# Peptides against a protein of PDB entry 6DSZ: the designs that were tried, part 310

Target 1, 361 residues: chain A of PDB entry 6DSZ
Amino acid sequence: NYVVTAQKPTAVNGCVTGHFTSAEDLNLLIAKNTRLEIYVVTAEGLRPVKEVGMYGKIAVMELFRPKGESKDLLFILTAKYNACILEYKQSGESIDIITRAHGNVQDRIGRPSETGIIGIIDPECRMIGLRLYDGLFKVIPLDRDNKELKAFNIRLEELHVIDVKFLYGCQAPTICFVYQDPQGRHVKTYEVSLREKEFNKGPWKQENVEAEASMVIAVPEPFGGAIIIGQESITYHNGDKYLAIAPPIIKQSTIVCHNRVDPNGSRYLLGDMEGRLFMLLLEKEEQMDGTVTLKDLRVELLGETSIAECLTYLDNGVVFVGSRLGDSQLVKLNVDSNEQGSYVVAMETFTNLGPIVDMCV

## One batch from the design tools (peptide; made by RFdiffusion4, then SolubleMPNN)

Design b2_p27_6_s4 (from b2_p27_6, 14 letters changed)
Fold by OpenDDE base, seed 5:
Structure b2_p27_6_s4 (fold): chain B 361 residues (1-361), chain A 27 residues (1-27)
Amino acid sequence: as target 1 above (361 residues)
Amino acid sequence: AEEEERRRYLEEVLRELEEEEEARKAA
């Protein structure tokens, strides 16, 4: 009996932070292929709580808190289009991960998008959006009483979506997306009508963004709008205000991931393909009427880490750097730089043993 | 001068981040 102790995957392909185990606990959730690792963030570091095996590679992992929930729920979509909503339940020492809802969201017809699976959740938890196939946007309405995740498709005129997010502060669920057409890359918004199962015209658009615009960041209130990350530029748009910066420092390597530091969206972490960690800063200006507007954008180099597949700010200036290509890290942001001018110190390193080639025998 | 200003700005931002986290723990 060769107990092939299946070596646990070590390459990180996703991470999220939130309050999954309780309302009070800060959790780090790490996706490693088919495994979900759940940690509690403590002053002493990461405390492992549970590992969960998923029936497929995790492609999307997002925390969300529906109205009336005391803690976050977890949405997972696998690469085989199995969707589930998970709840953490503890009863004394007994820990259960409960599937509240599940479904398969695969379509029989559609071209899988070359840019992979995108899953997003409306900030008001009205729906989940999925870009799985070119020219389709799949909507999963969020209903508390529905154990079966039912989805419908809305046709997108824009066949080549690069990235998509739900915007904050919208009366109706509103998506913002970068798409490519023969004329270049553009940003567009659509309102999503659950009732009519169609797109309505969104609040704004921006034609002819940077040719390599690759990421959309939805900005919370009070700023609202979105940040568009390119190879050479970072732009902000909210319908009323447009601002663009082209910091030379970002031209050296492609930004590949981001994470919001502040609930209000004033600070973000950016990681590039060289393992450089940046902070993106939204400088606010308070108007006499109490409105907050974006004054400026700044990008500052914090230091160097492993090449991030995903980033998540925890607390106390601690950042988890999830790496697929290298070792994952817990890093500390320091107020003072070291002798090399770095504000980043590695606290813990998690050895990546490389891709587990699941030899499906 | 620009690099020094950037450094000062970043250090201020990082200090504010630390102070905000401390305030959140004290609440």
Scores: peptide ipSAE 0.576, ipTM 0.932, DockQ to the pose 0.849
Fold by OpenDDE base, seed 1:
Structure b2_p27_6_s4 (fold): chain B 361 residues (1-361), chain A 27 residues (1-27)
Amino acid sequence: as target 1 above (361 residues)
Amino acid sequence: AEEEERRRYLEEVLRELEEEEEARKAA
């Protein structure tokens, strides 16, 4: 019996950072198809802690911290619509990944969205939102005592949602989304009523955004609002302030992923289809009343990496570049450029051996 | 001149990022 040790997947399809193993540990979590890898970020690099096999391809992986939790919990949704909330528990040398809650969120009726599965968590941990099917927004209320993830659908009039996020600083859970209609792409907001299980009118909308607007970034307080990334433009809107930039450098290749560097949303990493790494900067203006407003947006080229499927800032200017098409990397951001004008240096490279063809026999 | 100004700005941002990380680790 040749136990063909199935080659472990090496292509990265998701990554997140947070405090999953403890309140103090900085973790990197990497999704590789059905495999979850958990690392502790150290001054010496990534220390492996645990690998977890999931019952299906990981489609959504998000860390969140409900009120009164000391560390982050992990939400996972698989491509087979199995949802779970995971907790890390360690007792001495014994490490357990505990399922706090689980459920299947598949609908019997619905058209799966062409842009795939989107999963988002309200920053105040009131709910999880899922865009699985066209014309539906699925809500999973977050309740600590509920071991069964129950969901309900709210009908969306907007059938072609491109991307969606929960906004920060909203009294009610509020989504912001890019959608397409016959007239082009638009941005809209809705408040989500858990009580009535319906949408209410959101605080703002922006009609006729860039035709290739593809990503929504929810911006934390004090700025609030959202960033909309297109092919040619980056726009900010919070209901009161609108600002748009069209840096020529982003026209050369499509931005495909982003990650927030700062908790306050002042800096973001952007990755494009050529493996270029950018920093998006939100310049602050302090008003006489002590309010902070957005003064300007800037995009600066840091250097080149593998083509990122996902990015995550760790610490000390170290970035994990998760790649599906190429080798994943740990890269360092330097203050001084090299002779080629790059601020990026590869620290470690993780060989991608290509897609594991899971021959389901 | 514009490219040099952009580089100086980026270097300032990267320096601030390092200083903030150092301050966070010292706390």
Scores: peptide ipSAE 0.541, ipTM 0.922, DockQ to the pose 0.849
Fold by OpenDDE base, seed 2:
Structure b2_p27_6_s4 (fold): chain B 361 residues (1-361), chain A 27 residues (1-27)
Amino acid sequence: as target 1 above (361 residues)
Amino acid sequence: AEEEERRRYLEEVLRELEEEEEARKAA
């Protein structure tokens, strides 16, 4: 009887930060295959609070705060299309992860998308959107009283969606997505009608974006709109303003993840396939009417880390680098560069033992 | 000159980030 000590998964496939344990606590949540790890971010580092086994590989993990909730709720979707909304509850020393709602969102008919599962939450918590299958956008209405997550599909004319986000500051839930057709890649927006269960025309579109446009970042107000990240270019569009940059440095390796640094969306972290960490900067221009518009975009190299699968800015210039291919890290952004010109210092490293090969002996 | 400008800009941004974090903690 070889007691194979089941090694805990170490490869990170997702991370999020928010206020999950309480309104006051800053949490880091890490997805490691079927495992969810919950930490409190402290001045001393990451304090482990709870580890949760999930019934399947975590494919989507997003924090959201419905109106009237004191703390964030956690949406999880597994690779087997099991959806749940989780709440953290503590009663004295007893810690419970409560399932507020659950459901299976699998369709009997549909081609699973080659770019995998995408899950997004409307910033106003009106709905969850899921791109699971080509030509379908699944909507889960968010209702506090529903213990069962029910979904419906809206047909997308665009069969090959690359990435999708909900926009900020929209009267109706509005998605922005990159899609590919025979003519290239394009950006389009749709309003989502919960009542009619259909798409309406969105506020803007941008045809013929970069051929390798791969990511959409929804930008908060006051800027609004979206950033589109490609292999060679980064573009901003909000319907009124369009701006594109093509910094040579991003051509060297594909940007694969991003995270917002500040609530106003003026700064983002970007990670590439070589483990380079960048800051994307939105320069503000104040108009005479008091409106804030985008003046320029800049990309600056901070330093090198493990190859990020996911990034999250915590606080005090501390960044969690979740890595699938290498060791995950806590890194510090410093104001002054080191002797090598890096602004990044590793604070802690979390050894990745790689995939557990179930050697059937 | 461009590299020095980028460095100065980045250092300014990182300083602003630090100051904002300090301000948030003091509030």
Scores: peptide ipSAE 0.570, ipTM 0.931, DockQ to the pose 0.874
Fold by OpenDDE base, seed 4:
Structure b2_p27_6_s4 (fold): chain B 361 residues (1-361), chain A 27 residues (1-27)
Amino acid sequence: as target 1 above (361 residues)
Amino acid sequence: AEEEERRRYLEEVLRELEEEEEARKAA
């Protein structure tokens, strides 16, 4: 009996930062196929707390804090459409990952989307949204007392959704998405009615965006709105203001991931297919009435890392670079550049032994 | 000149980020 000790997966397919273990602890959560790794971020580096085996490949991993929770909860969706909400509980030295709620969200009918599974959470924790199948948006209402995750579908007229996010600062849960039709790519918004289980007209739309527009970033208040990342351009829209930049530096390689640096949404990290790390900057303009509006967008090259599948800002200018194709890294952002003009220094490198090819035997 | 301006701007942003983190730890 060759116990093939299946090597633990090392390729990172998702990462998230938040306060999962406690209100005070800063955590890094890493998805490696079926494996969830939980770390505490310390001044000395990453302290491992727990590893959890999931019953399937992790497709979505998001932290969220419902009203009246002291710490974040974790939403996970697997590639087999098993959804769960997890809570960390510690009693002395005993560590338990508790399933608060679970459910299977698979539909019997539907074409799985070619762009894969998208899972998003409303910033006000009213619902989870899932794009699993073309022409459908699945909604999971968030209720504290419900151990069973129930979902319903809303039909999307837009069959080819590229990316979708919930917007911030909306009275009703509002999605913003990039979609493709025969005329090109477009951005649209919908309000989601939980009561009527339908879409209402959203606050804005932008037709004929860049042909390669691939990512939506929801921007927190005070700015609100969304950033649309393309191959050649980065655009901002909030219904009242539109701004576009086309920095030549981003044309060299496609931006593939992003992460917000600060709660106010003034700074983002961007990673491209060459492993370049950028900062996207939202310059504010304060109006006489005390409102904050976007003045300008800037993109600045920080340096080079492993090719990021996911990025997450930790603290103190430390960034986790989760890589699927290369080694994952902890990197430090420095105020001063090195001799090569880079503001990025690798602090730690985590060897990637390659994807565990699930050989279907 | 443009590259130097960008560099100075980025260094200012990174300094602000450091200061914000220090302020958050002191609170």
Scores: peptide ipSAE 0.568, ipTM 0.930, DockQ to the pose 0.854

Design b2_p27_7_s1 (from b2_p27_7, 13 letters changed)
Fold by OpenDDE base, seed 1:
Structure b2_p27_7_s1 (fold): chain B 361 residues (1-361), chain A 27 residues (1-27)
Amino acid sequence: as target 1 above (361 residues)
Amino acid sequence: SEEEKKKLEEVLKELEEEEKERKEAKA
């Protein structure tokens, strides 16, 4: 009996950083198909803590901290629409991943969206939003005492949503999304009413954005608003201010992932389909009233990495590059460029052996 | 440009300093 030890998946399809194991620990969580890997970030590198098998391919993985939690909780949605909220619990040497809540959020009717599953969490932890099907936005209210994840749908008039995020600093949970219609791509906002289970008019919209606008980044306070990333342009909008840049360097390859470096949203990492790593910079302008507004946007090339499926800034200029197509990497951002003009140095490389097709024979 | 490079190096330096200050404030 050749026990073909099913090789563990090595392709990364998601990564997040936060405080999952404790309030003090910085964690890196990596999704590799059905496997979740949990690390502690240390001065010596990544310390493995736990691996968790999931009942399906991880499609969404997000950390969030409800009011009065000391550490982050983990939301996972699988490609089979199984949702769970996980907590890390340590009791001496015993390490348990506890399911606080679970549910299946599959609809019996609906067209699965061509752009795949999108899962987002309100920054104030009021709800989870899911774009699973065209013309539907699914809401999971977050309640501490609820062990069963119950969801409802709100109808979207916009049938072709490209990307969606919750905005920061909104009195009500507010989504910002890029959508496509026969006239092109547009950005719109909606407030989400949990009570009425409907959308209210959001604070702003921007019609006729770039035709290839593909990503929304919600910007924290003090800036607020959103960044919209296209093929040729990067735009900012917050309702009061609009700013667009078209740096020629981003035209060469499609930006496919992003990660916020600063808590205030002044810097972001961007990764493209060629493995180029960029820094997006939000330049501040302080007004006489003490308000901070966006002065300008800048994009700078840091260097080259593996083609990122996901990026996460850890600490001390260390970045995890999660790759599906190539080897994942830990990279260091340096203040000074090397002889090649790169600010990126690979610290560690994690071999990707390709997609393990689970041939259920 | 060299000016853009210098501006990037300043930003990366500020990032490193801010990270250091955040670690020192937690210690």
Scores: peptide ipSAE 0.191, ipTM 0.740, DockQ to the pose 0.877
Fold by OpenDDE base, seed 5:
Structure b2_p27_7_s1 (fold): chain B 361 residues (1-361), chain A 27 residues (1-27)
Amino acid sequence: as target 1 above (361 residues)
Amino acid sequence: SEEEKKKLEEVLKELEEEEKERKEAKA
């Protein structure tokens, strides 16, 4: 009996950084198909803590901290619509990953969206939002005492949602989304009423954005609002301020992933389909009344990496480049450029052995 | 431009300084 040691998946399909193991530990969590790898980020590199097998391909993986939790919880949604909230528990040397809540969020009727599964968490941890099916927005209310993840649907009039996020600093949970209609692509906002289980009019909208607008980034306070990333342009809107840039350098390849560097949303990493790594910078202007407004947006080329499926800033100018098509990397951002003008140095490379052909036996 | 490059280097330096301060605060 040849024990075919099932080769572990190496292609990364998601990554997130936060404080999952403790309040003090910085963790990197990596999704590799059905496997979740948990690391502690140390000065010496990534220390493996736990590997967890999931009952299906991980489609969404997000950290969140409900009010009165000391550390982050992990939301996972699988491609089979199994949802869970996971907690790390350590008791001496014993490490356990407990399921706080679980549920299946599959609908019997619905067209799966062509842009895949989107899962988002309200920054105030009031709800999880899921775009699973065209014309539906699924809401999972976050309740501490509920071990069963119950969801309800709200009808979206906008059938072709491309990307969606929860906004920051909103009295009610507010989504911002890019959608496509016969007239082009647009950005809209909705408030989500948990009580009435409906959408209310959001604070703003932007009609006729770039035709290839593909990503929404929710910007934290003090800026608030959202960044919309297209093929040719990057735009910001918060209801009061609009700003757009069209840096020629981003036209060369499609930006496919992003990650916030600063807690205040002043800087973002952007990765494109050629493995170019950019910094998006939000320049602030302080008004006489002490309000902070966005003055300008800039995009700077940092260097080249593996083609990122996901990016996450760790600490110390170290970035994890999660790659599906190539080798994943830990890269260092340097203050000074090399002779080629690159600010990126590869620290560690994680070999991608290619797609695991699940031989269905 | 050289000015944009210098501004990027300043931003990267701020990241390094913030890290150093965070390490010093944990020590």
Scores: peptide ipSAE 0.222, ipTM 0.764, DockQ to the pose 0.789
Fold by OpenDDE base, seed 2:
Structure b2_p27_7_s1 (fold): chain B 361 residues (1-361), chain A 27 residues (1-27)
Amino acid sequence: as target 1 above (361 residues)
Amino acid sequence: SEEEKKKLEEVLKELEEEEKERKEAKA
């Protein structure tokens, strides 16, 4: 009897950073199929705190801080549409992951979207949005006393949503999304009415974006708006200002992930399908009235890493590169380039043993 | 370009300075 010791999953399919264990701790949370790994980021590296088995493959993992919470809560959605909100509790040496709320958000009727599950949280923690099925946007209202995650659907006229985010600084929860129709790809916004359970017209739209526009980044205040990433171009729009760049360097490989470096949204990491790591820079211009506007966008090549499925800026120029196809890495961003012109140095590498074939014996 | 490289180095330096200030403010 060969006891096949069930190898722990090593391929990373998601990562997030925030203050989950405490208000003061910086955490890295890593999704590896059905496993959640929780680390504290320290000056010495990643300190493991807890591993948690989930009831299915993690499809969405997002940290959020509702009003009056001292630390972040974790939203998880599984590929089987099990949703939960998790809280970290520690009492002495005892560590518990508490389920604050749970629910199944599967619909009996709907075509699962070919672009997979998208889950987003309103920056003001009013709702969770889910794109699970074509032509539907699912809303989970966030209520403190609700132990059962109840959802409702709003019909989307746009059947082929590529990516969606909640915008910052909006009086009502507002989504921004890239969608495809027979005329090409477009960006649209909708306000989400919790009361009426419908979409209202959003603040802006941008028709006929780049044909390969694939990602939306919501930009925090003072800029607001969104960045749209394509194959050939990066565009910014906030309703009042439009700016586009087409740096030749991004045409070489498709950008597949991003992460915000600064709380104010001045810098973003970008990763492509070749493992190239970029910095996207938002240049500020202060107007005579004291308003801050976007002057320009710039993309700079930092170096090469493993092919990122997800990126997370930690602290001290340290980036976690979560890889599904290769080894995950901790990398350091340096001020000075090496002899090859790279600003990236691998600090630690986490061997990926490949996909665990669930041999159901 | 050398000018783009220099601008990148300035940004990375600002990152390092901001992090140093955050460490000094926590100490």
Scores: peptide ipSAE 0.218, ipTM 0.762, DockQ to the pose 0.909
Fold by OpenDDE base, seed 4:
Structure b2_p27_7_s1 (fold): chain B 361 residues (1-361), chain A 27 residues (1-27)
Amino acid sequence: as target 1 above (361 residues)
Amino acid sequence: SEEEKKKLEEVLKELEEEEKERKEAKA
């Protein structure tokens, strides 16, 4: 019996950046099927710290920092609906990944959503939200002392949710989502009541958005609100302000991923299905009362990369391009374009050997 | 293209109208 040592997965299906190993370290975490890779970002590049085998394909991977934690915790959900919260702990040379909490969030009844598993965390760390099944929104309350992740469902009237995020700056946890009905695609908001285990009416809605509206980006304060990305348009809404752009350049290929560059949400990286890398810019206007409002949205083509499944801004203009279909890359963003008009330079390329198709023979 | 510019102008015009309606509703 040749135990074919299954080659380590190389296709990236998720990445996240934060302070997982310490408060001071900048980390890149990469999901490769069942494998989690943890790196420290250094001036010399990525330093590997730990690899962790997960008990299933990673479907959601998000960093979050509960109030009074010194460093980020990691939420993972697997494709088998095993949820855990992980903590990095180092004691001298000993490195341990501690499970702070775990649970199985599978429902006995429900149609798995065609758009897959969505997992989101409230920016104030009050809850985790999960869209696993059509017509259900699962909530995991976040409690510091709870080792068992308990979840409850709230019924969604909107059966076909495309994407969902928690909004920033909301007194109650508030979701913003794109959904489809027979009349088209729409954006809606709901407040999530932990006490009553129900949705309350959110601060705003937008009916009849672009037919191909596919992504929601929650925008931090001071702007607040959300960006909705479609095939032809990018829109912003915060309840008080609406703004849309239709830059011709985005019509050429569908935007498939995004990542926030600035903590204040002034810039985002966008990746499309052709491997084009864009910067979305939020231009601010300061009002006489000291309020900051969105003046304009702009999209700039930075250059070309591997087709991104996920993007993560690291530091100093370095971006990790996580690719499922191609080689993952570390790229540098330059201030000035090269002779070809590209602002992107590949620093390192990580060979993708493709998905290990388990050929069930 | 002129068509893409026109679509953007239509979107921006709808926005100006919506922003105007919101200002009128807050007044």
Scores: peptide ipSAE 0.020, ipTM 0.374, DockQ to the pose 0.025

